# Peptides against a protein of PDB entry 4A54, part 101

Target 1, 94 residues: chain A of PDB entry 4A54
Amino acid sequence: MSVADFYGSNVEVLLNNDSKARGVITNFDSSNSILQLRLANDSTKSIVTKDIKDLRILPKNEIMPKNGTKSPSTNSTKLKSAETYSSKNKWSMD

## One batch from the design tools (peptide; made by RFdiffusion4, then SolubleMPNN)

Design b2_p29_6_s3 (from b2_p29_6, 11 letters changed)
Fold by OpenDDE base, seed 2:
Structure b2_p29_6_s3 (fold): chain B 94 residues (1-94), chain A 29 residues (1-29)
Amino acid sequence: as target 1 above (94 residues)
Amino acid sequence: EEKKLEELTKKLKEAIKEILEEQEKKEKE
């Protein structure tokens, strides 16, 4: 399966520095191993996959970025601001 | 539904892992 199959999915990424990023997968650069997320504020965050400690696909009821998503999520509320989490956020898989 | 998301998450992780492993092999060669 390809990472491209998950374009439009809303994900939470836990980085090796224990920070978290949440956004919709918009692109993956396989050559450079960079995952691109669209954040809630419609900005784009590039994440080197080597820096990813863990990730999860968020449920449909999770808040989605403003510009919508191609994700199967239907009932999510649009986010107005980007949400980046620090190490203070408990990591849990739902 | 949670199981479905878990399975999808697993698949995504594996897809990333495969790419990382391929890159690591190329760096060692």
Scores: peptide ipSAE 0.523, ipTM 0.850, DockQ to the pose 0.662
Fold by OpenDDE base, seed 1:
Structure b2_p29_6_s3 (fold): chain B 94 residues (1-94), chain A 29 residues (1-29)
Amino acid sequence: as target 1 above (94 residues)
Amino acid sequence: EEKKLEELTKKLKEAIKEILEEQEKKEKE
């Protein structure tokens, strides 16, 4: 099984300095052994895997950052596209 | 559900470990 199989998973990473990072796995650089996480603030954090003391996958029900990363699970649950009602302010020129 | 997450976590950890071990082998060659 590859790290790529876990893209879109929400994880908590414990680092060797006892700091923690939480985010969604967006990428893994195998050449440099760097795990990339998207954080709750939509920023990306790069973590060197050698600095990882421990990690865990978080349950899906925990607040994922709102950016709709399609979980690769093929079950087409129709993400109801939040119809951004572009309320076109119809400036009626009368 | 917790057991499933634990299993997935274990698999992820193993996947990372395998890559690290492969990199260490290449560095020693």
Scores: peptide ipSAE 0.523, ipTM 0.851, DockQ to the pose 0.720
Fold by OpenDDE base, seed 5:
Structure b2_p29_6_s3 (fold): chain B 94 residues (1-94), chain A 29 residues (1-29)
Amino acid sequence: as target 1 above (94 residues)
Amino acid sequence: EEKKLEELTKKLKEAIKEILEEQEKKEKE
């Protein structure tokens, strides 16, 4: 079973410094062993797994951080193709 | 239901532990 199987889970993390973080697992960097949590304020917190003293999955009914699913505003940057209509002034030399 | 969350928590901890152990092995090779 992989950490990715738990994406979207609400977790409470107890760190080695006795601080606590609560958030939804959004990503895990396996190369650096970094767990990313989305917090209630919609910020992202990166936690080094080596700093985790304890972790628990919370029930869904607890105050989930407002999944501000910011739908990726596909800023469709409408590349306004500035069709620079190069008005080729055909200088008709009569 | 609480037992289910405990089991899932255990599985998550195991998954993290496996990754840490694999990284430690690669660092020592």
Scores: peptide ipSAE 0.535, ipTM 0.852, DockQ to the pose 0.561
Fold by OpenDDE base, seed 4:
Structure b2_p29_6_s3 (fold): chain B 94 residues (1-94), chain A 29 residues (1-29)
Amino acid sequence: as target 1 above (94 residues)
Amino acid sequence: EEKKLEELTKKLKEAIKEILEEQEKKEKE
């Protein structure tokens, strides 16, 4: 199975620096091992695969947490708290 | 459904790993 089979999937990526990115997989550069994510703000983030500590595919209906522009729009779309990476699928890059 | 996502996640991780292994192999040659 290729990475291309997952284009359009929503993913959460945990980086080695413990930062997280959430977005839709738009492209994968196999030559440079770069994963491209489209973020909630429609920007594109390039992630070097070597910097990935862990990743998970999110449910399709999981609204990418719009970076809460504090638009006071009271519609508390409860950004469901980033469910802690279930320790179960620890991808050991060892 | 959660099990399906877990399986898909595993497959994605494997696909990425294969690419990394191929790159490491090329760098050693």
Scores: peptide ipSAE 0.536, ipTM 0.851, DockQ to the pose 0.601

Design b2_p29_6_s4 (from b2_p29_6, 12 letters changed)
Fold by OpenDDE base, seed 4:
Structure b2_p29_6_s4 (fold): chain B 94 residues (1-94), chain A 29 residues (1-29)
Amino acid sequence: as target 1 above (94 residues)
Amino acid sequence: EEKELEEKTKKLREAIEKELEKQEKKKKE
């Protein structure tokens, strides 16, 4: 499978700096390994895949959260320990 | 349904890792 097979999927991405991004996969630059997300505000975010700590595909019926929920300090989601994310296992939030 | 999303997520991760590996190989050439 290729990353392109997942275009249109809604994803939550946890970055190495513990910030989050949530959006729809719109493109993948294979030359630079950059994942492009369309965010809730219709802006685009380019993410270097090397900076990804973990990611998960969200249900199609899940409402895309606003950009204010991208920080781990937000009340919407609490992160598990870095060890949990580094294992790339099932992503669960506290 | 949750298991299906987990499997899809795994496949997406594998696809990304595969692309990263390809880039690393190209950098070594």
Scores: peptide ipSAE 0.599, ipTM 0.884, DockQ to the pose 0.565
Fold by OpenDDE base, seed 3:
Structure b2_p29_6_s4 (fold): chain B 94 residues (1-94), chain A 29 residues (1-29)
Amino acid sequence: as target 1 above (94 residues)
Amino acid sequence: EEKELEEKTKKLREAIEKELEKQEKKKKE
């Protein structure tokens, strides 16, 4: 199992300086041992793994406070299916 | 559900530790 198997997981990271970071794992730099998190503000935070005191995966439903980017209410404009009035041109042959 | 997340967390920690160990081995080579 690799770190890449956890991409997209929401995690809480406690650092050695007692600061906390929450975000989605987007990348792991194996050369430098750097974990990259996408934060709630869509910024990316790079964390050196040696600075991690503790880490836990959060449940999917733990709403990262989406800054109220209103999910564009896809107003499902119910495109009223234009009733194709098949005008039956009744060609009355005379 | 909580136990599953705990197990996943453990596996993630192990994966990170394995990568750190690989780096340490490469530095000694």
Scores: peptide ipSAE 0.607, ipTM 0.887, DockQ to the pose 0.669
Fold by OpenDDE base, seed 1:
Structure b2_p29_6_s4 (fold): chain B 94 residues (1-94), chain A 29 residues (1-29)
Amino acid sequence: as target 1 above (94 residues)
Amino acid sequence: EEKELEEKTKKLREAIEKELEKQEKKKKE
């Protein structure tokens, strides 16, 4: 099997410096031996394979907390210009 | 299910090791 057969897999990578990375395998550069992971924040992390101490595939159901950037729905509260219809009740005191 | 993920993980590690071995061979040529 090739690394490409695992594209789309969610993985946890333990690096030689004891740091961890979690993400989806998006690409592998065979020329440079670089594994590319898409992280939960939609950024891409490039990992040199020689720096990998250990790796495991995570179950698909582990919802990486998508920091859903709630696009601030600019609820443009359309300021309904309350047209104050000043019905001037002209009380004519005649 | 856990055993299937372990087997897939093993295959992925083997695939990475195979790519590393290919690079080491190219540097000696």
Scores: peptide ipSAE 0.610, ipTM 0.886, DockQ to the pose 0.580
Fold by OpenDDE base, seed 5:
Structure b2_p29_6_s4 (fold): chain B 94 residues (1-94), chain A 29 residues (1-29)
Amino acid sequence: as target 1 above (94 residues)
Amino acid sequence: EEKELEEKTKKLREAIEKELEKQEKKKKE
């Protein structure tokens, strides 16, 4: 098994400094041994695996505090096609 | 269900440790 098999898992990480991080595993950098977590505020936290004291997978039902970051409503700014009112000044020569 | 999460957690820890071991071997080379 690889760390990649656990992408999308919600985890609690206890660091060597006794701080805790909670998030979804989004990536693992095998070259640098860095675990990337998506946090409840949709930010990404990078954790060096050597700094991990303990880790546990959380049940799916543990409500990550949804920081109500409203999904940016893709304001589809409908580019109102600037109707180029081609005011054809019909110069009526009388 | 709790036992399944514990087993998955164990496997994740083992996967991380395996990657750390690979990196340590590359540094000695």
Scores: peptide ipSAE 0.606, ipTM 0.886, DockQ to the pose 0.567

Design b2_p29_8_s1 (from b2_p29_8, 10 letters changed)
Fold by OpenDDE base, seed 4:
Structure b2_p29_8_s1 (fold): chain B 94 residues (1-94), chain A 29 residues (1-29)
Amino acid sequence: as target 1 above (94 residues)
Amino acid sequence: MEYIELPDNFTESDLSKALNESLKQLEEE
């Protein structure tokens, strides 16, 4: 799964200073290397990746509906096998 | 439940890997 598939997941992050942050993943900024967490008080905390040591997903007491990742329906484009009807023109020799 | 260690200055790919590993651990518990 991609990082975006984990948006809305509750995580606990252990920081390099041994402090912990708990929150819901709301965004990851790859360009700036920032993980954004929504905290219990509905505030947003931005954490730079360099300050993060460890991570774990916290069990949701609420049954998160398994967002069934719709397997990309490989539209099997039935390549219509162009049956090359080789019309054998049977040249009737008279 | 154990923490997944992230490399220093981890990338999006590293984060994805760690999240997937953590999810796997959670399901095994």
Scores: peptide ipSAE 0.688, ipTM 0.940, DockQ to the pose 0.666
Fold by OpenDDE base, seed 1:
Structure b2_p29_8_s1 (fold): chain B 94 residues (1-94), chain A 29 residues (1-29)
Amino acid sequence: as target 1 above (94 residues)
Amino acid sequence: MEYIELPDNFTESDLSKALNESLKQLEEE
């Protein structure tokens, strides 16, 4: 598979300074040698290839603590169909 | 699951290879 086929995959990269970064692959810029990751906080981290030592793909079941942006449950306000009580305005024509 | 080592100043081809190897390891677990 190409690198682009892995866009959307969660990866952990080990940097040359022994720090780690985890995120979703969003882009690889071959011209500038930059791997772009979307982090758990929805920020983007750009890492130059020279700083990356190792990588691994993380299993999907790793519940990244989604900062629960509660997708606003569209409270389907059940529009209680106001039963239009057809008030029979019995217009009593007197 | 082990890390896949990347060469210094790796290319897109190197990254592709590493990702494919990592995926293979994940599927074998």
Scores: peptide ipSAE 0.692, ipTM 0.939, DockQ to the pose 0.699
Fold by OpenDDE base, seed 5:
Structure b2_p29_8_s1 (fold): chain B 94 residues (1-94), chain A 29 residues (1-29)
Amino acid sequence: as target 1 above (94 residues)
Amino acid sequence: MEYIELPDNFTESDLSKALNESLKQLEEE
């Protein structure tokens, strides 16, 4: 599979400074060598490949502590079709 | 589940390989 096939997957990366970053793969920029992760707080972290040592895919069932950022409720703004009340002013030509 | 080591300054191909290997490990668990 290509890297793009893994977009949306939860991964944990071990950085060269021995810190860990966990998030969803949102993008990989091959030109700039940047892996982009969405973190649990819904922020985006861009990591250069030179700082990444190891990675693993996390099981889907691993409860990432959902910091309660409410998934933006897609307010389906039901565009109420403006009923054009054609006020038929029947001007009765008397 | 084991970490997959990436080469220094890895390419997209290297990342693809590592992700596929990690997925394989996940499926074998």
Scores: peptide ipSAE 0.691, ipTM 0.939, DockQ to the pose 0.671
Fold by OpenDDE base, seed 3:
Structure b2_p29_8_s1 (fold): chain B 94 residues (1-94), chain A 29 residues (1-29)
Amino acid sequence: as target 1 above (94 residues)
Amino acid sequence: MEYIELPDNFTESDLSKALNESLKQLEEE
């Protein structure tokens, strides 16, 4: 799978300073070598690849402390079905 | 669950490989 296929996965990253970061993968910037994680408090942490030592995917059942991460409300942006108002311009040819 | 080691200044390809390996380990558990 590609990196993009793992967007939304919960990971734990071990940094070179022996600190740990846990979060959901939101983006990887290949040009700038930055991994972005969404943390439990809904903040985004950007980590440069040079600071990352190890990585693991966490199982879905590891209860990240439920800070009520609102399941990403798939704001089902109800794409308001563009009601194609078929303006049947009834061209009355009189 | 074991950590997957990443090379220094890893590329997107390295990250993809590590994520796939980590997923495989998770599924074998």
Scores: peptide ipSAE 0.686, ipTM 0.939, DockQ to the pose 0.698

Design b2_p29_8_s2 (from b2_p29_8, 9 letters changed)
Fold by OpenDDE base, seed 1:
Structure b2_p29_8_s2 (fold): chain B 94 residues (1-94), chain A 29 residues (1-29)
Amino acid sequence: as target 1 above (94 residues)
Amino acid sequence: MEFIELPENFTEEDLSNALNKSLEQLKKE
């Protein structure tokens, strides 16, 4: 599998300074040696490969604490089908 | 689940291998 096959995977990265970063893999730039993660706050973090020590894929069921970005409830405004009552105004011309 | 070690200055191939190894670990749990 290529790295691109893992785009969209949630990963935890252990950095050389023993800090951790968690996010979804959005891109890997081999030319610049940069792994790009989308974080829980929807920001993007670019990490240079030299700073990365270890990684693991996180299970899908790990409830990322959804910070309450309310998915905009697309209020499907049930467009009440305006029953166009075709008022057959039968204009009876006399 | 354990972390997969990456070599210093890892390549795209190294990253792919590590991701694959991590995925296989996840499937066994």
Scores: peptide ipSAE 0.687, ipTM 0.939, DockQ to the pose 0.721
Fold by OpenDDE base, seed 5:
Structure b2_p29_8_s2 (fold): chain B 94 residues (1-94), chain A 29 residues (1-29)
Amino acid sequence: as target 1 above (94 residues)
Amino acid sequence: MEFIELPENFTEEDLSNALNKSLEQLKKE
């Protein structure tokens, strides 16, 4: 499987400074060697590969502590089809 | 679930391999 097949997977990354980052893989930039994670607060963290020591995929059921930022419910703003009110300008010619 | 070690300055292929290995571990748990 390619790295792209893992987009959307929740991972834990161990950094070289012994800190950990948890997030969903959103992108990998091979040219710049950058792994992008979406964090629990919906922010994006870019991590250079040189700072990454280890990784693991987390099971889907692992309740990441909800840092209380409600994922904004993407209110599917129903794009109300702008009913083009065809203003029938009935030019009544007299 | 164990962490998968990545080589220093890992490539996309290395990352893919590590992710695959981690996935296989997850499936066995």
Scores: peptide ipSAE 0.688, ipTM 0.939, DockQ to the pose 0.684
Fold by OpenDDE base, seed 3:
Structure b2_p29_8_s2 (fold): chain B 94 residues (1-94), chain A 29 residues (1-29)
Amino acid sequence: as target 1 above (94 residues)
Amino acid sequence: MEFIELPENFTEEDLSNALNKSLEQLKKE
């Protein structure tokens, strides 16, 4: 199983300074050794591997305290399909 | 749930292994 299979998983990371970070795994940059987490406030935290001591996956039901920030309603911003009005300028060459 | 220890400057493989181990622990709970 690859790290990418865990993207979207909620994790708790214990740092070397004994602080904790909680968030959803969004990316791992192997070249730069950086784990990226999306935090509860929708901000992104990048953590270098050297600062990480331990981790665990959190159960889906552990409601990270929803700070009542409404899950941004996926306002399906109806990407108004830019109907490319192909203005077929019917140049009627009469 | 127990924390899974990672080696210093862990690799992608190390992270994958730790995540898998953590997932297996979670399933047993």
Scores: peptide ipSAE 0.686, ipTM 0.939, DockQ to the pose 0.670
Fold by OpenDDE base, seed 2:
Structure b2_p29_8_s2 (fold): chain B 94 residues (1-94), chain A 29 residues (1-29)
Amino acid sequence: as target 1 above (94 residues)
Amino acid sequence: MEFIELPENFTEEDLSNALNKSLEQLKKE
């Protein structure tokens, strides 16, 4: 079973500083040795493997307290497509 | 449920193994 098979799993990670991080596995970057977790607040935490000591999968029924914090409306900044003003400099040769 | 230890600078394979081991522990509980 690959790491990708566990994407979406809720895990608790014990860090080398004895702190814990809890979140859903969203990605593992093997090239950079980074485990990415989505946290309860929908933020993403990137953890380098060197900082990780231990892990465990959490049962699905552990209701992460859905702190119903309203997802901040991502103001989709409409990147207004820069209208390329093709200034047709019509060089009127008189 | 116990934590699964990872080696220092673990590989993707190590992570996969740890996750699998953790999953098997979870199924036995």
Scores: peptide ipSAE 0.688, ipTM 0.939, DockQ to the pose 0.620

Design b2_p29_8_s3 (from b2_p29_8, 11 letters changed)
Fold by OpenDDE base, seed 2:
Structure b2_p29_8_s3 (fold): chain B 94 residues (1-94), chain A 29 residues (1-29)
Amino acid sequence: as target 1 above (94 residues)
Amino acid sequence: MEYISLPENFTEEDLSNALNKSLEQLKEL
């Protein structure tokens, strides 16, 4: 499979500084040598290839503990479409 | 499940190979 076939896969990368990053592969920029991960907080982390030592795919069932980020209730402000009441004033000329 | 090592400044091909290898390891579990 190509790298693009793995977009949406949850991975853990081990960085050269021995830190770990977990996220969903969203993009790989070959020109800039950047792997992009969507993190659990929905932020995007860009990691340069030189900083990545190791990688593994995580099984789908490993529920990353969704820290209960309360999905901000997007108050869909229903923009009530102002019904332009075009009151057709029927000018009855007598 | 083991980590797959990537070369320094790995290419897209290297990443593809690592991902495929990791996937195969997942299937064996």
Scores: peptide ipSAE 0.698, ipTM 0.940, DockQ to the pose 0.639
Fold by OpenDDE base, seed 5:
Parts: structure tokens; sequence; C-alpha cells
Structure b2_p29_8_s3 (fold): chain B 94 residues (1-94), chain A 29 residues (1-29)
């Protein structure tokens, strides 16, 4: 499979500084050598390939600790179609 | 589940290979 086939996969990367990052693969920029992850807090982390040592795909059932940042409920503000009250001012010309 | 090591300055092909290897490990579990 190509890298693009793994978009949406949850991964853990081990960085060269021994820190870890977990997130969903959203993009890989081959030109700039950048792996982009969506984190549990819905933020985006861009990691340069030179800083990545190891990776693994996480099982789907691994409950990423939902840091309780409420997914902003995209309040689909139903733009109530402003009913154009066509006030038909029927000016009856008598 | 074991980490897959990436080469220094890995390419897209290297990343694809590592991801595929990691996926195969996941399936064997």
Amino acid sequence: as target 1 above (94 residues)
Amino acid sequence: MEYISLPENFTEEDLSNALNKSLEQLKEL
C-alpha cells in the first residue's frame, strides 16, 4: 500500500529525542519531508522526517486517552434560509 | 507490537515500507 492508503491510521512515532507523538496520519509531504499528525486534542503536529526514529500503527481499540478537550461540536448553524418575507405591498392603485 | 525503525532521512518509499511492515505485525496479533 502507498503512504496515502494509511491516511486516517492512528500511529505512534518515537522521536530522536526519545519523546513520543500519537496521532492520525493526515498528510505526508515528500517534498518537504514532513509527516502531519492530528493529535487527540484536534491540533495538528507537523514532524520533520529527520526527527522520527521509529513508528508503529496503533490498534483501533487502543483508547487514546481522550484528553477531554470537547471536540468542538461543529454547531452546524443551520443557516435558516432567511425567508425573504416578500411583503407584497400590493399598492392597490385605486 | 514492535516499533519499526526508519532510516535516517527516510523517503516516502521507506515510510510506506515501514507502515506496511507495521500493518502486517498488527494482523498477526
Scores: peptide ipSAE 0.701, ipTM 0.940, DockQ to the pose 0.665
Fold by OpenDDE base, seed 4:
Structure b2_p29_8_s3 (fold): chain B 94 residues (1-94), chain A 29 residues (1-29)
Amino acid sequence: as target 1 above (94 residues)
Amino acid sequence: MEYISLPENFTEEDLSNALNKSLEQLKEL
């Protein structure tokens, strides 16, 4: 499987400083060497590859906080077409 | 379940390999 096939998987990474980060894989940026995790608080953590020592996939049975995907309320902001009132300033040149 | 080690400054391929290995370990449990 490719890395992209693991997007949405819950992982735990062990960092070189022995700290741990847990989150859902949202992206891997190969050009910048950054792994992106969505955390339990819905924030995104970007981790550079040089700081990652180890990883594991967490079993699904761990209650991933269902980040309630707030359905993006498509606030269809009706872009009221600003009627550009072309005020034709009739400059009457006398 | 054990951690899979990654090389320093791992590539996308390295990450893929590690993730696949971790998945296989998870299936054996």
Scores: peptide ipSAE 0.703, ipTM 0.940, DockQ to the pose 0.630
Fold by OpenDDE base, seed 3:
Structure b2_p29_8_s3 (fold): chain B 94 residues (1-94), chain A 29 residues (1-29)
Amino acid sequence: as target 1 above (94 residues)
Amino acid sequence: MEYISLPENFTEEDLSNALNKSLEQLKEL
């Protein structure tokens, strides 16, 4: 699989300073050597490749720390189907 | 699951290899 096939995958990276970053892969910029992760707070973290030591893919079931990011309530705005009330203007031609 | 080590200033190919290796490890669980 290509790197692009992993976009949307949840990963944990271990940085050279022994800190960890967790997020969804959103982009890899090969020209600038930057991996972009979407974090749990919906912010984007750009990490240069030189700062990354190790990587692993996290299973889907590993609870991203639920920061209570409310699952975007897909407010299924039930697009109330605008029932186009076909106002049958019965033009009664008297 | 184990971490996959990346070389310093890894390339896109290196990243692809690491991601594929990590995915295979995940499938063995």
Scores: peptide ipSAE 0.702, ipTM 0.940, DockQ to the pose 0.708

Design b2_p29_8_s4 (from b2_p29_8, 9 letters changed)
Fold by OpenDDE base, seed 3:
Structure b2_p29_8_s4 (fold): chain B 94 residues (1-94), chain A 29 residues (1-29)
Amino acid sequence: as target 1 above (94 residues)
Amino acid sequence: MEYIELPDDFTEEDLSEALNESLKQLEEE
């Protein structure tokens, strides 16, 4: 699978300073070598690849310590694909 | 669940490989 297939997966990253970061993969910027994680507090953390030592995917059932903040129900905000209503202006050239 | 080691300044390909390996380990558990 591609990296994009793992967007939305919970991961734990071990950094070179022996600190750990846990979050959901939201983006990977290959041009700038930055992995972006969404943390439990809904903030985003950008980590440069040079600072990352190890990675693992966490099981879905691993209850991140529910700080009582309701996991925002992944309201699948159905990203309404902006159906570009191609208003085909049918230019009826009458 | 074991950590997958990443090379220094890993590429997108390296990350993809590590994620796939980690997923495989998770499914075997």
Scores: peptide ipSAE 0.669, ipTM 0.933, DockQ to the pose 0.673
Fold by OpenDDE base, seed 2:
Structure b2_p29_8_s4 (fold): chain B 94 residues (1-94), chain A 29 residues (1-29)
Amino acid sequence: as target 1 above (94 residues)
Amino acid sequence: MEYIELPDDFTEEDLSEALNESLKQLEEE
């Protein structure tokens, strides 16, 4: 599979400094050698490939603590369709 | 589940390979 096929996969990346980053793969920029992860707090972390040592895909069953951040209810602003009341002024000529 | 090692300056192809290997390991568990 291509890298793009793994977009949306939850991964853990071991960095060269022995720190770990965990997140969902959102993008890979091959031109700049940057892996982008969406973190648990919905922020995006960009990691240069040079800083990445190891990677693993995390099983879906690892309940990332869904901090139930309530998805901001997209206030569907119901664009009230301005009903153009075509007032047909029937000009009755008497 | 083990980590897949990536080269220091890995390419998209290297990343794809690592991801595929990691997926394989996940499926074998």
Scores: peptide ipSAE 0.679, ipTM 0.935, DockQ to the pose 0.665
Fold by OpenDDE base, seed 5:
Structure b2_p29_8_s4 (fold): chain B 94 residues (1-94), chain A 29 residues (1-29)
Amino acid sequence: as target 1 above (94 residues)
Amino acid sequence: MEYIELPDDFTEEDLSEALNESLKQLEEE
């Protein structure tokens, strides 16, 4: 699978400074070598590839503290088809 | 579940490989 196929996957990265970052893959910028993670607090962390040592995918069942990432309610804004009220300008030709 | 080591200055292809390997490990667990 491509990297894009893993968007939405929860991962843990081990950084070169021995710190760990955990989040959902939201983007990978190949041109700038940046991995973007959404963290538990809904903030976004951009990590340059040079700072990443190791990676693993986390199982879905790991009780991530439910920071209520509101599933973006796809408010299907039902684009109410603006009924073009054809204002029938009844041009009454007197 | 084991960490997959990434090469220094890894490419998108390297990342794809590591993610696929990690997924394989997850499925075997």
Scores: peptide ipSAE 0.673, ipTM 0.934, DockQ to the pose 0.683
Fold by OpenDDE base, seed 1:
Structure b2_p29_8_s4 (fold): chain B 94 residues (1-94), chain A 29 residues (1-29)
Amino acid sequence: as target 1 above (94 residues)
Amino acid sequence: MEYIELPDDFTEEDLSEALNESLKQLEEE
């Protein structure tokens, strides 16, 4: 398969400085020798090929630690329907 | 699952080969 066939694959890249980067392959720029990864925080990391030592594809089932962005609990402020009891003040004008 | 080593100055072809090899390893696990 071509590199483009792996777009969308989750990979771990070991860099020459022994650091690691994990992300989804979004692009490879052959002209500039840049591998582009989308990280877990939806940011994009561009890595030059000269800095890459090793690579592996991660299993699809590897639960990327969802940084539990707590879905803002839409506090469904139960708008207590203030039953405006229209107190019909029957102002009995005598 | 092992890392696939890339050449110090790798091409798109080298990357393709490494990805294919990594995929093969993943499928064999």
Scores: peptide ipSAE 0.679, ipTM 0.934, DockQ to the pose 0.664

